# Ledger of designs, part 42: peptides against a protein of PDB entry 4X86

Target 1, 56 residues: chain A of PDB entry 4X86
Amino acid sequence: EGPQLLLSEAVSRAAKAAGARPLTSPESLSRDLEAPEVQESYRQQLRSDIQKRLQE

## One batch from the design tools (peptide; made by RFdiffusion4, then SolubleMPNN)

Design b2_p19_7_s1 (from b2_p19_7, 10 letters changed)
Fold by OpenDDE base, seed 1:
Structure b2_p19_7_s1 (fold): chain B 56 residues (1-56), chain A 19 residues (1-19)
Amino acid sequence: as target 1 above (56 residues)
Amino acid sequence: SELIEQQRQQALELWKRFN
């Protein structure tokens, strides 16, 4: 339910903005971040964070 | 109604920052 939130893309953008590079290959990092359980946790956390920010 | 819509827009803006 709600928009599809992509952790892999979020991390990629953040890494580029910070000039950070993974110790392993970018492909390996992306694969780990795209795991279903990781993606679902990110969705729930982001949803919660948004709600908290709106209530400030 | 206006408040709800404003909150919805704020949520979308936050979403766009991370996605």
Scores: peptide ipSAE 0.022, ipTM 0.395, DockQ to the pose 0.058
Fold by OpenDDE base, seed 4:
Structure b2_p19_7_s1 (fold): chain B 56 residues (1-56), chain A 19 residues (1-19)
Amino acid sequence: as target 1 above (56 residues)
Amino acid sequence: SELIEQQRQQALELWKRFN
């Protein structure tokens, strides 16, 4: 349960919004960001961040 | 403005790279 936003999608959106260019290829970056352990860590962080904001 | 158009073009280029 909890937030299920993909880190790869979040980074893509952020990069587009900021006009940022990745230092590595978009393909390799996407691969790294889509790794299960990375995605799970992001989910946990996202959930934690949301909870922190709800407590403010 | 010209600056906004430049930013639009940059955003489009990024979109092309990430999609």
Scores: peptide ipSAE 0.036, ipTM 0.441, DockQ to the pose 0.052
Fold by OpenDDE base, seed 2:
Structure b2_p19_7_s1 (fold): chain B 56 residues (1-56), chain A 19 residues (1-19)
Amino acid sequence: as target 1 above (56 residues)
Amino acid sequence: SELIEQQRQQALELWKRFN
């Protein structure tokens, strides 16, 4: 339940939109962002942010 | 025109890197 957006996908989209290039390889960045603990933290933050937006 | 084309090429290269 809740939003199902991978952090790696979110960062990829943001990087493309900003025209940013990673200092390390994109593959390495994606691998780090796909770590389960990182993804879970992102999911929780995302839910929290959405709830805050709904309360504005 | 040249600037727009350069930006397009850069965008394509960036897209390739992150996909």
Scores: peptide ipSAE 0.029, ipTM 0.409, DockQ to the pose 0.044
Fold by OpenDDE base, seed 3:
Structure b2_p19_7_s1 (fold): chain B 56 residues (1-56), chain A 19 residues (1-19)
Amino acid sequence: as target 1 above (56 residues)
Amino acid sequence: SELIEQQRQQALELWKRFN
């Protein structure tokens, strides 16, 4: 078990906060970011980053 | 923009590291 925030959601939030748009089509970007293996890698990184932050 | 593309590339690099 770990953080449930989707990578695609994280990117979307960051993009909106910055008023940014993808260089490629939004559909292609979303497809890449929602790939299961990419999402899992992000989840692991997110979990690690949170743990490190809590230990500071 | 560059921000979105940067995050895309970082995500893909993570994938490459773990697969």
Scores: peptide ipSAE 0.048, ipTM 0.486, DockQ to the pose 0.087; fails the geometry check

Design b2_p19_7_s2 (from b2_p19_7, 10 letters changed)
Fold by OpenDDE base, seed 4:
Structure b2_p19_7_s2 (fold): chain B 56 residues (1-56), chain A 19 residues (1-19)
Amino acid sequence: as target 1 above (56 residues)
Amino acid sequence: SELEERQFQQALELWKRFN
């Protein structure tokens, strides 16, 4: 329940848009960002951030 | 663009926070 966006996708899109590359390999970055605990934390943060913006 | 830069910084900060 709640927003279902991937942190890995968000970072990937942002990096491509900015023409930036991480210090580690793209594969390593994707693996780290796709970890279940990281994804869940991001989901919670995303929901919280959206709610905060809506309150402003 | 300004929007893209802001989006990148936001995503980067989240990346740094969780890794």
Scores: peptide ipSAE 0.052, ipTM 0.559, DockQ to the pose 0.306
Fold by OpenDDE base, seed 2:
Structure b2_p19_7_s2 (fold): chain B 56 residues (1-56), chain A 19 residues (1-19)
Amino acid sequence: as target 1 above (56 residues)
Amino acid sequence: SELEERQFQQALELWKRFN
C-alpha cells in the first residue's frame, strides 16, 4: 500500500540528472539513505505529497 | 526547482501505475 519508491533510488536519479557528485561515495550515500527509519520517513512524505497534489 | 518537479512527477506516475 502506497508508493514503493526508495529514497536512495530517488536521490541517485536526481544526482545523476544534475550531474552532481556527493562528497562521500555514492555507495555510502545509498547506504545511509537505505536505513529503515529514513526510508519509512520518505515513504510517508512521498505519500503525503502525492495526496496533497491530488487535492489541488 | 524544475529537476525536483520532474522527479516528483516521475514518482507520481510510478505510484499511479503500481498502486
Scores: peptide ipSAE 0.032, ipTM 0.509, DockQ to the pose 0.063
Fold by OpenDDE base, seed 3:
Structure b2_p19_7_s2 (fold): chain B 56 residues (1-56), chain A 19 residues (1-19)
Amino acid sequence: as target 1 above (56 residues)
Amino acid sequence: SELEERQFQQALELWKRFN
């Protein structure tokens, strides 16, 4: 998807695709995941994971 | 926070599984 994708959006899409529910309510989860520091951590991890996958 | 960590790991797990 890409580093530009918000963590909250990523979780929402993944949960929908999997038919899964967050540990907390969707609204609370989205709020927490939209925090800048959380988003940055996700971006870094996402980028790292993508790079690893591309190298395989 | 503990809650943040759990949610973050869940998010990454979901992403890795389905994206």
Scores: peptide ipSAE 0.046, ipTM 0.513, DockQ to the pose 0.111
Fold by OpenDDE base, seed 5:
Structure b2_p19_7_s2 (fold): chain B 56 residues (1-56), chain A 19 residues (1-19)
Amino acid sequence: as target 1 above (56 residues)
Amino acid sequence: SELEERQFQQALELWKRFN
């Protein structure tokens, strides 16, 4: 259980919506953002942020 | 637009926080 959003997906969506591209290639960005430790950190951060918002 | 620019900045912020 927990948030299923991927950091790579969140970044890609925002960049696409703005019609902008990162300086690095999409492949390089994807590799960096899909690292397991990065995704786990994002998941924990997202879960924590949601919980804090609900407790306000 | 302002919304698009804000969304892009949010994406960059997320990237910077975790990389």
Scores: peptide ipSAE 0.053, ipTM 0.573, DockQ to the pose 0.283

Design b2_p19_7_s3 (from b2_p19_7, 11 letters changed)
Fold by OpenDDE base, seed 5:
Structure b2_p19_7_s3 (fold): chain B 56 residues (1-56), chain A 19 residues (1-19)
Amino acid sequence: as target 1 above (56 residues)
Amino acid sequence: SELIQQQEQQALELWKRFN
């Protein structure tokens, strides 16, 4: 029902996999992404996107 | 995990909005 990874964890893993460094410092980015409202928005968006793809 | 891969891809897109 919910995401398996926290948004901050997913972003960190994605950045590492892409070999890219954020312009915003990792700690500042993590702080922003760890905000509860941001995490919840991510959960809703992810769930919606997955559901749409399942309907294709 | 396929779901984790989807999360990482979406997270990357979100990250691009901030960078």
Scores: peptide ipSAE 0.142, ipTM 0.708, DockQ to the pose 0.550
Fold by OpenDDE base, seed 3:
Structure b2_p19_7_s3 (fold): chain B 56 residues (1-56), chain A 19 residues (1-19)
Amino acid sequence: as target 1 above (56 residues)
Amino acid sequence: SELIQQQEQQALELWKRFN
């Protein structure tokens, strides 16, 4: 169906876990990542990856 | 956006490692 996390949330968590900081401001990055088309792309990618893993 | 794509990849890779 859809991921639990929005892309913006996923990126934020990923950055924190990796000890990395985005080059853009958190606010600007969140704005970009919260765009519907970007979120949809993330959903599709995540779904595809999950399906691949389930088939392993 | 290259930055967004890189961040997406990072997010997905971490997801894969922990789920």
Scores: peptide ipSAE 0.067, ipTM 0.611, DockQ to the pose 0.112
Fold by OpenDDE base, seed 2:
Order: sequence, then structure tokens, then C-alpha cells
Structure b2_p19_7_s3 (fold): chain B 56 residues (1-56), chain A 19 residues (1-19)
Amino acid sequence: as target 1 above (56 residues)
Amino acid sequence: SELIQQQEQQALELWKRFN
């Protein structure tokens, strides 16, 4: 139905997994990713991607 | 921003791989 993680949580995990450091401070990045409009965009994109995957 | 979009892509890929 949708992501079980907040975008900020997902990005944090992705960054750790990749051994990547944000170009900006982690706090600033997290704050940006926690914005409601960004989270909603994430949800929509994820749903779209899942739908496309199911069509493959 | 370009940075946020890149991070979103990484997050999406992570989710797709493990959920």
C-alpha cells in the first residue's frame, strides 16, 4: 500500500548502507526529508514504482 | 534539490530491495 518507513528513515538507512555522508549536515538533510510535501512525494513515487514493477 | 532527489532515489531503491 505504501512505505512503512518515513523518507527520512529510509534515507538514513540508505546512507549508512552505502557508507555515504550527506553533503549537508545530517540534521539539515533529515529536516528537509521530513517535510510533509516531500514525504508525500516519496509515497506517490513509491506507489508508482511498485505499480510499474507489478506490470513487468 | 538535486541532492534531495538523489537521496530519494536511494531511499526508494532501498525500500524496493528490502520490503
Scores: peptide ipSAE 0.077, ipTM 0.624, DockQ to the pose 0.145
Fold by OpenDDE base, seed 1:
Structure b2_p19_7_s3 (fold): chain B 56 residues (1-56), chain A 19 residues (1-19)
Amino acid sequence: as target 1 above (56 residues)
Amino acid sequence: SELIQQQEQQALELWKRFN
């Protein structure tokens, strides 16, 4: 009922897949993405997106 | 902050693709 990956993990994978290098250090970015409010926002966005797709 | 939001969107797209 939620994402299998933490947001930080997902972003890391997405960045590597895209060949993108964050402007900040990986550690700093991970810290920001691991913040509980950010993770909760990620969960809410995914939930909303799933619901929208199910309605299609 | 905008960078983080863009990365979040990338993360969402990744999740959609593989989950």
Scores: peptide ipSAE 0.077, ipTM 0.625, DockQ to the pose 0.145

Design b2_p19_7_s4 (from b2_p19_7, 11 letters changed)
Fold by OpenDDE base, seed 2:
Structure b2_p19_7_s4 (fold): chain B 56 residues (1-56), chain A 19 residues (1-19)
Amino acid sequence: as target 1 above (56 residues)
Amino acid sequence: SALIEEQRQQALRLWKRFN
C-alpha cells in the first residue's frame, strides 16, 4: 500500500508556491479537483510519470 | 524489486511535497 495523493492539495500547494491567485475561490477550485474522476486521472498520470522518470 | 521500491520512494517524495 502506498500513500494516497490528493490533487486538490497538490494544486493548492503549487498555487501558493507560485503566488497564483485563482479567479475562482480556492474552495470552489478544491471542490472541483476533489471530483473522483479527476482524482483518479491524476493518480494514473502520476504513476505514468514516475514510471517514465525511472526509464530516463 | 528495485524498480518497485524506486517507484514507491518517488511517490512518497511527491506525497510529502504536495500533501
Scores: peptide ipSAE 0.063, ipTM 0.605, DockQ to the pose 0.067
Fold by OpenDDE base, seed 5:
Structure b2_p19_7_s4 (fold): chain B 56 residues (1-56), chain A 19 residues (1-19)
Amino acid sequence: as target 1 above (56 residues)
Amino acid sequence: SALIEEQRQQALRLWKRFN
């Protein structure tokens, strides 16, 4: 329905931009974030949050 | 722009959840 954004990629870029090093290894973090249910939840929340912002 | 910023903020929130 909405845009498909890769959560794992977004987190990696965000961490890099913030100069933050994950406590969880990049491999484990990617595995957790690439889980289908996590990815879908992220998409839904992101879409909802953006819609709320646009309605302000 | 709004999409990119929200994406980063959401990503950071999730990053903190796993770290």
Scores: peptide ipSAE 0.158, ipTM 0.694, DockQ to the pose 0.585
Fold by OpenDDE base, seed 3:
Structure b2_p19_7_s4 (fold): chain B 56 residues (1-56), chain A 19 residues (1-19)
Amino acid sequence: as target 1 above (56 residues)
Amino acid sequence: SALIEEQRQQALRLWKRFN
């Protein structure tokens, strides 16, 4: 199994790796991305992707 | 906020690229 990440954490890692900086404050962006419906969708996608990889 | 929404979309694009 892969690590379970918050969408906000995934974005933070991606942004850091790419040298990208959010235009909004990190706290505001994180709060927005931590909305329950958004996080749940991400969780489902992540779970699905991990499951697919485990079955390969 | 329109700006926050734009950043949200950017974030999703970044997620798709790196995850």
Scores: peptide ipSAE 0.065, ipTM 0.551, DockQ to the pose 0.134
Fold by OpenDDE base, seed 1:
Structure b2_p19_7_s4 (fold): chain B 56 residues (1-56), chain A 19 residues (1-19)
Amino acid sequence: as target 1 above (56 residues)
Amino acid sequence: SALIEEQRQQALRLWKRFN
């Protein structure tokens, strides 16, 4: 289980909150971050990290 | 990236707090 956050949305929200502009164009960034393999990696890493923290 | 890690940590903290 765990949270289901889209990487692209997470990065977008973080950038807005920080007032930051990525070096990569928004279009290219979205393309990269929305790639299925990238999103899946993010999900897996997030889930794994959560599980590790809960076990501490 | 720093942004990715920041969001990951945020999600981790929130999830742990409410679940």
Scores: peptide ipSAE 0.089, ipTM 0.595, DockQ to the pose 0.063

Design b2_p19_8_s1 (from b2_p19_8, 6 letters changed)
Fold by OpenDDE base, seed 2:
Structure b2_p19_8_s1 (fold): chain B 56 residues (1-56), chain A 19 residues (1-19)
Amino acid sequence: as target 1 above (56 residues)
Amino acid sequence: LSPEERAALLATLEQLQSL
């Protein structure tokens, strides 16, 4: 429930819910999603989205 | 948004600060 703090977890749950599987291995996907620069971008986007929601 | 949703979103922002 609620927004996921980690992009890797968010993508995993989204993929499961959609019944979709990537062409690459789960390990490779997780490795890319756990990269510091990727997580930082996700953190910034999530913060922005939450701040916008708080103003609605 | 409801007070409950607002509280949840604020809690999430605090958690993001630790990352």
Scores: peptide ipSAE 0.530, ipTM 0.894, DockQ to the pose 0.841
Fold by OpenDDE base, seed 1:
Structure b2_p19_8_s1 (fold): chain B 56 residues (1-56), chain A 19 residues (1-19)
Amino acid sequence: as target 1 above (56 residues)
Amino acid sequence: LSPEERAALLATLEQLQSL
């Protein structure tokens, strides 16, 4: 449990938990989620969310 | 939040530094 550091892993685990399959190939989805700009955005959002949670 | 959750969140922040 806990937040995943990689967006690709976060999405994969969420999909598995929901019993969902991507319409596109899992490889294509992973490739898109592993794009550096996407990962950076995720990193920043995750940091922000954690910091907010620490203030609660 | 619990001390355990706080510790986990702080650890995650530290891990994010390596990305």
Scores: peptide ipSAE 0.531, ipTM 0.894, DockQ to the pose 0.827
Fold by OpenDDE base, seed 3:
Structure b2_p19_8_s1 (fold): chain B 56 residues (1-56), chain A 19 residues (1-19)
Amino acid sequence: as target 1 above (56 residues)
Amino acid sequence: LSPEERAALLATLEQLQSL
């Protein structure tokens, strides 16, 4: 468990936990989630969230 | 935060630096 470093992995695990399947093809979804700009945004958000938690 | 959780979060930050 713990925070996932990759958005694609986070989404995959969330979908699995919910028993859900994507409406689009898995390949298309993975392509979108693995896009550099998307991963960078996720990295920044995750860093921010962790830093906030460290201050609690 | 427990010391263990804090250590885990710091380790995650280090991993993010390598991406």
Scores: peptide ipSAE 0.525, ipTM 0.893, DockQ to the pose 0.842
Fold by OpenDDE base, seed 5:
Structure b2_p19_8_s1 (fold): chain B 56 residues (1-56), chain A 19 residues (1-19)
Amino acid sequence: as target 1 above (56 residues)
Amino acid sequence: LSPEERAALLATLEQLQSL
């Protein structure tokens, strides 16, 4: 329901909706997605996307 | 976009500020 603030949650929900199962363990995937630099990149991209949508 | 969607997007931007 709307954009997720955390990349890990966004990916988890997207994977669930698509019926996709990762080849690696969920724990390993979550660890990688929760890395600070990854989350920051996601935050910046999400902000950019929202700002773009507001201009449409 | 609808006023409702605009409001929701603005609220999300505010939430992102806290991260």
Scores: peptide ipSAE 0.528, ipTM 0.894, DockQ to the pose 0.842

Design b2_p19_8_s2 (from b2_p19_8, 9 letters changed)
Fold by OpenDDE base, seed 2:
Structure b2_p19_8_s2 (fold): chain B 56 residues (1-56), chain A 19 residues (1-19)
Amino acid sequence: as target 1 above (56 residues)
Amino acid sequence: LSPEERQQLEQVLQQLQSL
């Protein structure tokens, strides 16, 4: 369907684009980033940023 | 914003609402 709006996906894309290699395994990092409280915070920030952009 | 970018952002907002 549509694009995934998970923090884990965003971090993975950013790391790939920058050629960065995390100290922990990608699986472990993704697990932490997909925690409900972390994901919700990211979702709220993303919504806020998009809304601000739409106001420009 | 270009019409295209605005449409893209609005689409993402709709998706965020349904998560």
Scores: peptide ipSAE 0.355, ipTM 0.852, DockQ to the pose 0.668
Fold by OpenDDE base, seed 5:
Parts: structure tokens; sequence; C-alpha cells
Structure b2_p19_8_s2 (fold): chain B 56 residues (1-56), chain A 19 residues (1-19)
């Protein structure tokens, strides 16, 4: 329920919204973006960014 | 931030905490 917070999903949505297509296959991109360490870094960054915005 | 925007951001934070 709600928006997916995975980096791969975020990139996919952003690409669609911008009309952009990756040079590599979407599957390859998703594979890289769904790596646990990458996803965790994204989650932490997203949390940090949101917290900063809430503090403005 | 508008109240609506703040509420949405807080909801996302809650979701992040549950991952």
Amino acid sequence: as target 1 above (56 residues)
Amino acid sequence: LSPEERQQLEQVLQQLQSL
C-alpha cells in the first residue's frame, strides 16, 4: 500500500515522467538498483532528505 | 511546507521506518 520506496521503483517512475529511457536494459538497471547496499543507502538518504525538509 | 505536504512527508517517513 502506498508508493513504493525502492530505488528501482523511484528511478523507473522518474524515467517515465521525464520520458527518458536507459541505454541499458531496464532489467539490468533494476538489478543494480535493487542491490541491498544500494537500496539501504537510498533509504537512508531519502529519510535524511525528508527530515531536513520537515525541519525547514 | 503546507500542512498537506508535511503530512505526506511524515507518512513516507513512517513507511521508511517499517522497511
Scores: peptide ipSAE 0.354, ipTM 0.852, DockQ to the pose 0.626
Fold by OpenDDE base, seed 3:
Structure b2_p19_8_s2 (fold): chain B 56 residues (1-56), chain A 19 residues (1-19)
Amino acid sequence: as target 1 above (56 residues)
Amino acid sequence: LSPEERQQLEQVLQQLQSL
């Protein structure tokens, strides 16, 4: 059902589409992006932004 | 918001609830 909303997946898709390569290894980047505090912050921001949009 | 966009955003919210 629908697209994945994880930050790591979003960044990976964007990087691939743009042909961008990180200076660090993909595994290291994924480790940072998958950190619980990073993912939770992204989830909260996304939820907030969507809720605000729905109120317009 | 169009009805279609509203529905799409509501679906994303539902997905966020399951994470």
Scores: peptide ipSAE 0.354, ipTM 0.851, DockQ to the pose 0.644
Fold by OpenDDE base, seed 1:
Structure b2_p19_8_s2 (fold): chain B 56 residues (1-56), chain A 19 residues (1-19)
Amino acid sequence: as target 1 above (56 residues)
Amino acid sequence: LSPEERQQLEQVLQQLQSL
C-alpha cells in the first residue's frame, strides 16, 4: 500500500544518472533487487538512515 | 538540517511507514 519505494528503482535511477551500465541486463538486475527479502532489507535500511538523519 | 530537507525526509519516512 502507498507509494512504491523499490530498491530496484533506486538502483536503476542512480546507475542511469551516473551513466553506469550493469554487466547483467537491467531487467535481470531489477528482478533480483525486487526479491521480497532484498526489498524489505532496503526499506528497513532506508528508514533507519532517515531516522538517523532527522535526529542530527 | 534545513527546514526543507527535514520536511522532505519526514515525507519519505511517512511513505515508507505506509508500505
Scores: peptide ipSAE 0.353, ipTM 0.853, DockQ to the pose 0.529

Design b2_p19_8_s3 (from b2_p19_8, 7 letters changed)
Fold by OpenDDE base, seed 3:
Structure b2_p19_8_s3 (fold): chain B 56 residues (1-56), chain A 19 residues (1-19)
Amino acid sequence: as target 1 above (56 residues)
Amino acid sequence: LSPEERAQLEAVLQQLQSL
């Protein structure tokens, strides 16, 4: 439905906007970013940041 | 926060809960 809130997608968008390329292969980066523990940490941080902003 | 920004952030929170 709406935009995906995955770390891999966010990083891809940011890299494209900045014209940046990873030092490692794109496949290796994707594998690292899609690791369950990494994605969960990102989700938790994103939720925390949004909740804090809503309290301002 | 503007009402628009608040609504946007709340929508994102709802998306996170549905993942």
Scores: peptide ipSAE 0.364, ipTM 0.852, DockQ to the pose 0.636
Fold by OpenDDE base, seed 1:
Structure b2_p19_8_s3 (fold): chain B 56 residues (1-56), chain A 19 residues (1-19)
Amino acid sequence: as target 1 above (56 residues)
Amino acid sequence: LSPEERAQLEAVLQQLQSL
């Protein structure tokens, strides 16, 4: 459903691994998590966290 | 960091650049 590092995909994978079921449908959850501002914030946070880890 | 983990993290950074 898009690039590998979408937040929606990350959440979906985490939910699957935990056997969790969202209260809303997976499709609606993915739609919400794919909102541009949400995805951008996730991307920025992920980049920042990785960069910090590489500095250790 | 192990060399392996470092390489993995750097690969993810490269993927982020493609988004």
Scores: peptide ipSAE 0.359, ipTM 0.852, DockQ to the pose 0.592
Fold by OpenDDE base, seed 4:
Structure b2_p19_8_s3 (fold): chain B 56 residues (1-56), chain A 19 residues (1-19)
Amino acid sequence: as target 1 above (56 residues)
Amino acid sequence: LSPEERAQLEAVLQQLQSL
């Protein structure tokens, strides 16, 4: 079990929507963004943001 | 918040708890 809420996927979607392209390869970017410490920080921030929104 | 948005956000929270 595990959610498909990867930072790499979120960044890719956001970049595409904004018309932005990374200077490095997509594979290199994904490798960095999928690092455990980075993903954990994103998960925590996402949880915090959602909780704040639900309190509005 | 619309009821729909609230439901979506709560669903995501539940997914995050399933890590």
Scores: peptide ipSAE 0.368, ipTM 0.853, DockQ to the pose 0.528
Fold by OpenDDE base, seed 2:
Structure b2_p19_8_s3 (fold): chain B 56 residues (1-56), chain A 19 residues (1-19)
Amino acid sequence: as target 1 above (56 residues)
Amino acid sequence: LSPEERAQLEAVLQQLQSL
């Protein structure tokens, strides 16, 4: 429960908000973004960004 | 940060720990 923190979901939301269309299929993009190493990097970056914000 | 924004960010941190 709660907001989804997957990179694939975040990218999809950002693309929709900007009215952007990927050159490749959304399915292919999601597959690449859901790779464990990519998702872990995103999780670490998100944690870092939030921690920095909390220090402000 | 507002108290509300701080609470939201802390909640997201908790979710990240459970992923």
Scores: peptide ipSAE 0.366, ipTM 0.853, DockQ to the pose 0.668

Design b2_p19_8_s4 (from b2_p19_8, 8 letters changed)
Fold by OpenDDE base, seed 1:
Structure b2_p19_8_s4 (fold): chain B 56 residues (1-56), chain A 19 residues (1-19)
Amino acid sequence: as target 1 above (56 residues)
Amino acid sequence: LSPEERQALLETLSQLQSL
């Protein structure tokens, strides 16, 4: 499906694929992962990773 | 990487700009 633009969705999909259940509620996890500073860090990392891949 | 993958990655970068 390609890279997920939202960290919260990326984590949710990864958890689902692994058959993992969070100890906290999915809503609580999503709330934490949707924090602006967290999303911004994810965005920066994803951009960096894509740019590196484009140089390969 | 393939032209198809390159284009997909470029499109993803474009989408990231909208966030």
Scores: peptide ipSAE 0.538, ipTM 0.895, DockQ to the pose 0.855
Fold by OpenDDE base, seed 3:
Structure b2_p19_8_s4 (fold): chain B 56 residues (1-56), chain A 19 residues (1-19)
Amino acid sequence: as target 1 above (56 residues)
Amino acid sequence: LSPEERQALLETLSQLQSL
């Protein structure tokens, strides 16, 4: 449905589509993905990717 | 890029600013 703004949601949807389960608990994974530094890195990468696409 | 896709990407950029 388009780019997900939250990494946790992007990963969750990808995992669901693939039928994949993390080795650790889903709660632990979500906690890691929701860390501010992780989300910030994702935001920066997503912005970069979108900007590149806009130039194509 | 289609105009529709371009607009969608621009809107996504706007949403990123609001996070």
Scores: peptide ipSAE 0.536, ipTM 0.894, DockQ to the pose 0.854
Fold by OpenDDE base, seed 4:
Structure b2_p19_8_s4 (fold): chain B 56 residues (1-56), chain A 19 residues (1-19)
Amino acid sequence: as target 1 above (56 residues)
Amino acid sequence: LSPEERQALLETLSQLQSL
């Protein structure tokens, strides 16, 4: 639907749409993408992107 | 953007605050 709040979910859906499969296990990928510092960076970027879109 | 899209984006911002 709309933008995903979690980076792990966003990547998962993007990978599915592209027909891509990670070389590593899905569990290890999720672990990396769900790291607090990674999620925080994603949150900040998503907020910035939304704010820019609201100005259009 | 449409009012519907604007509202959806505002709701997403609200949800981000809860994370």
Scores: peptide ipSAE 0.540, ipTM 0.895, DockQ to the pose 0.842
Fold by OpenDDE base, seed 2:
Structure b2_p19_8_s4 (fold): chain B 56 residues (1-56), chain A 19 residues (1-19)
Amino acid sequence: as target 1 above (56 residues)
Amino acid sequence: LSPEERQALLETLSQLQSL
């Protein structure tokens, strides 16, 4: 429950909930999503989204 | 926002700072 701090975990849970399967292994997907630049972009977006929600 | 949801979001922001 609640927003996930790590993009890899967020995508994994979303994929499971949607019944989606990647063409590659889950391990390969997680490896890509755990890249520092990807995680940083996610962190910035998540912060922005939370700040917007706090203003609602 | 409920006070509970607001607090949860604030805690998430705090956790993001540690990344």
Scores: peptide ipSAE 0.541, ipTM 0.894, DockQ to the pose 0.839

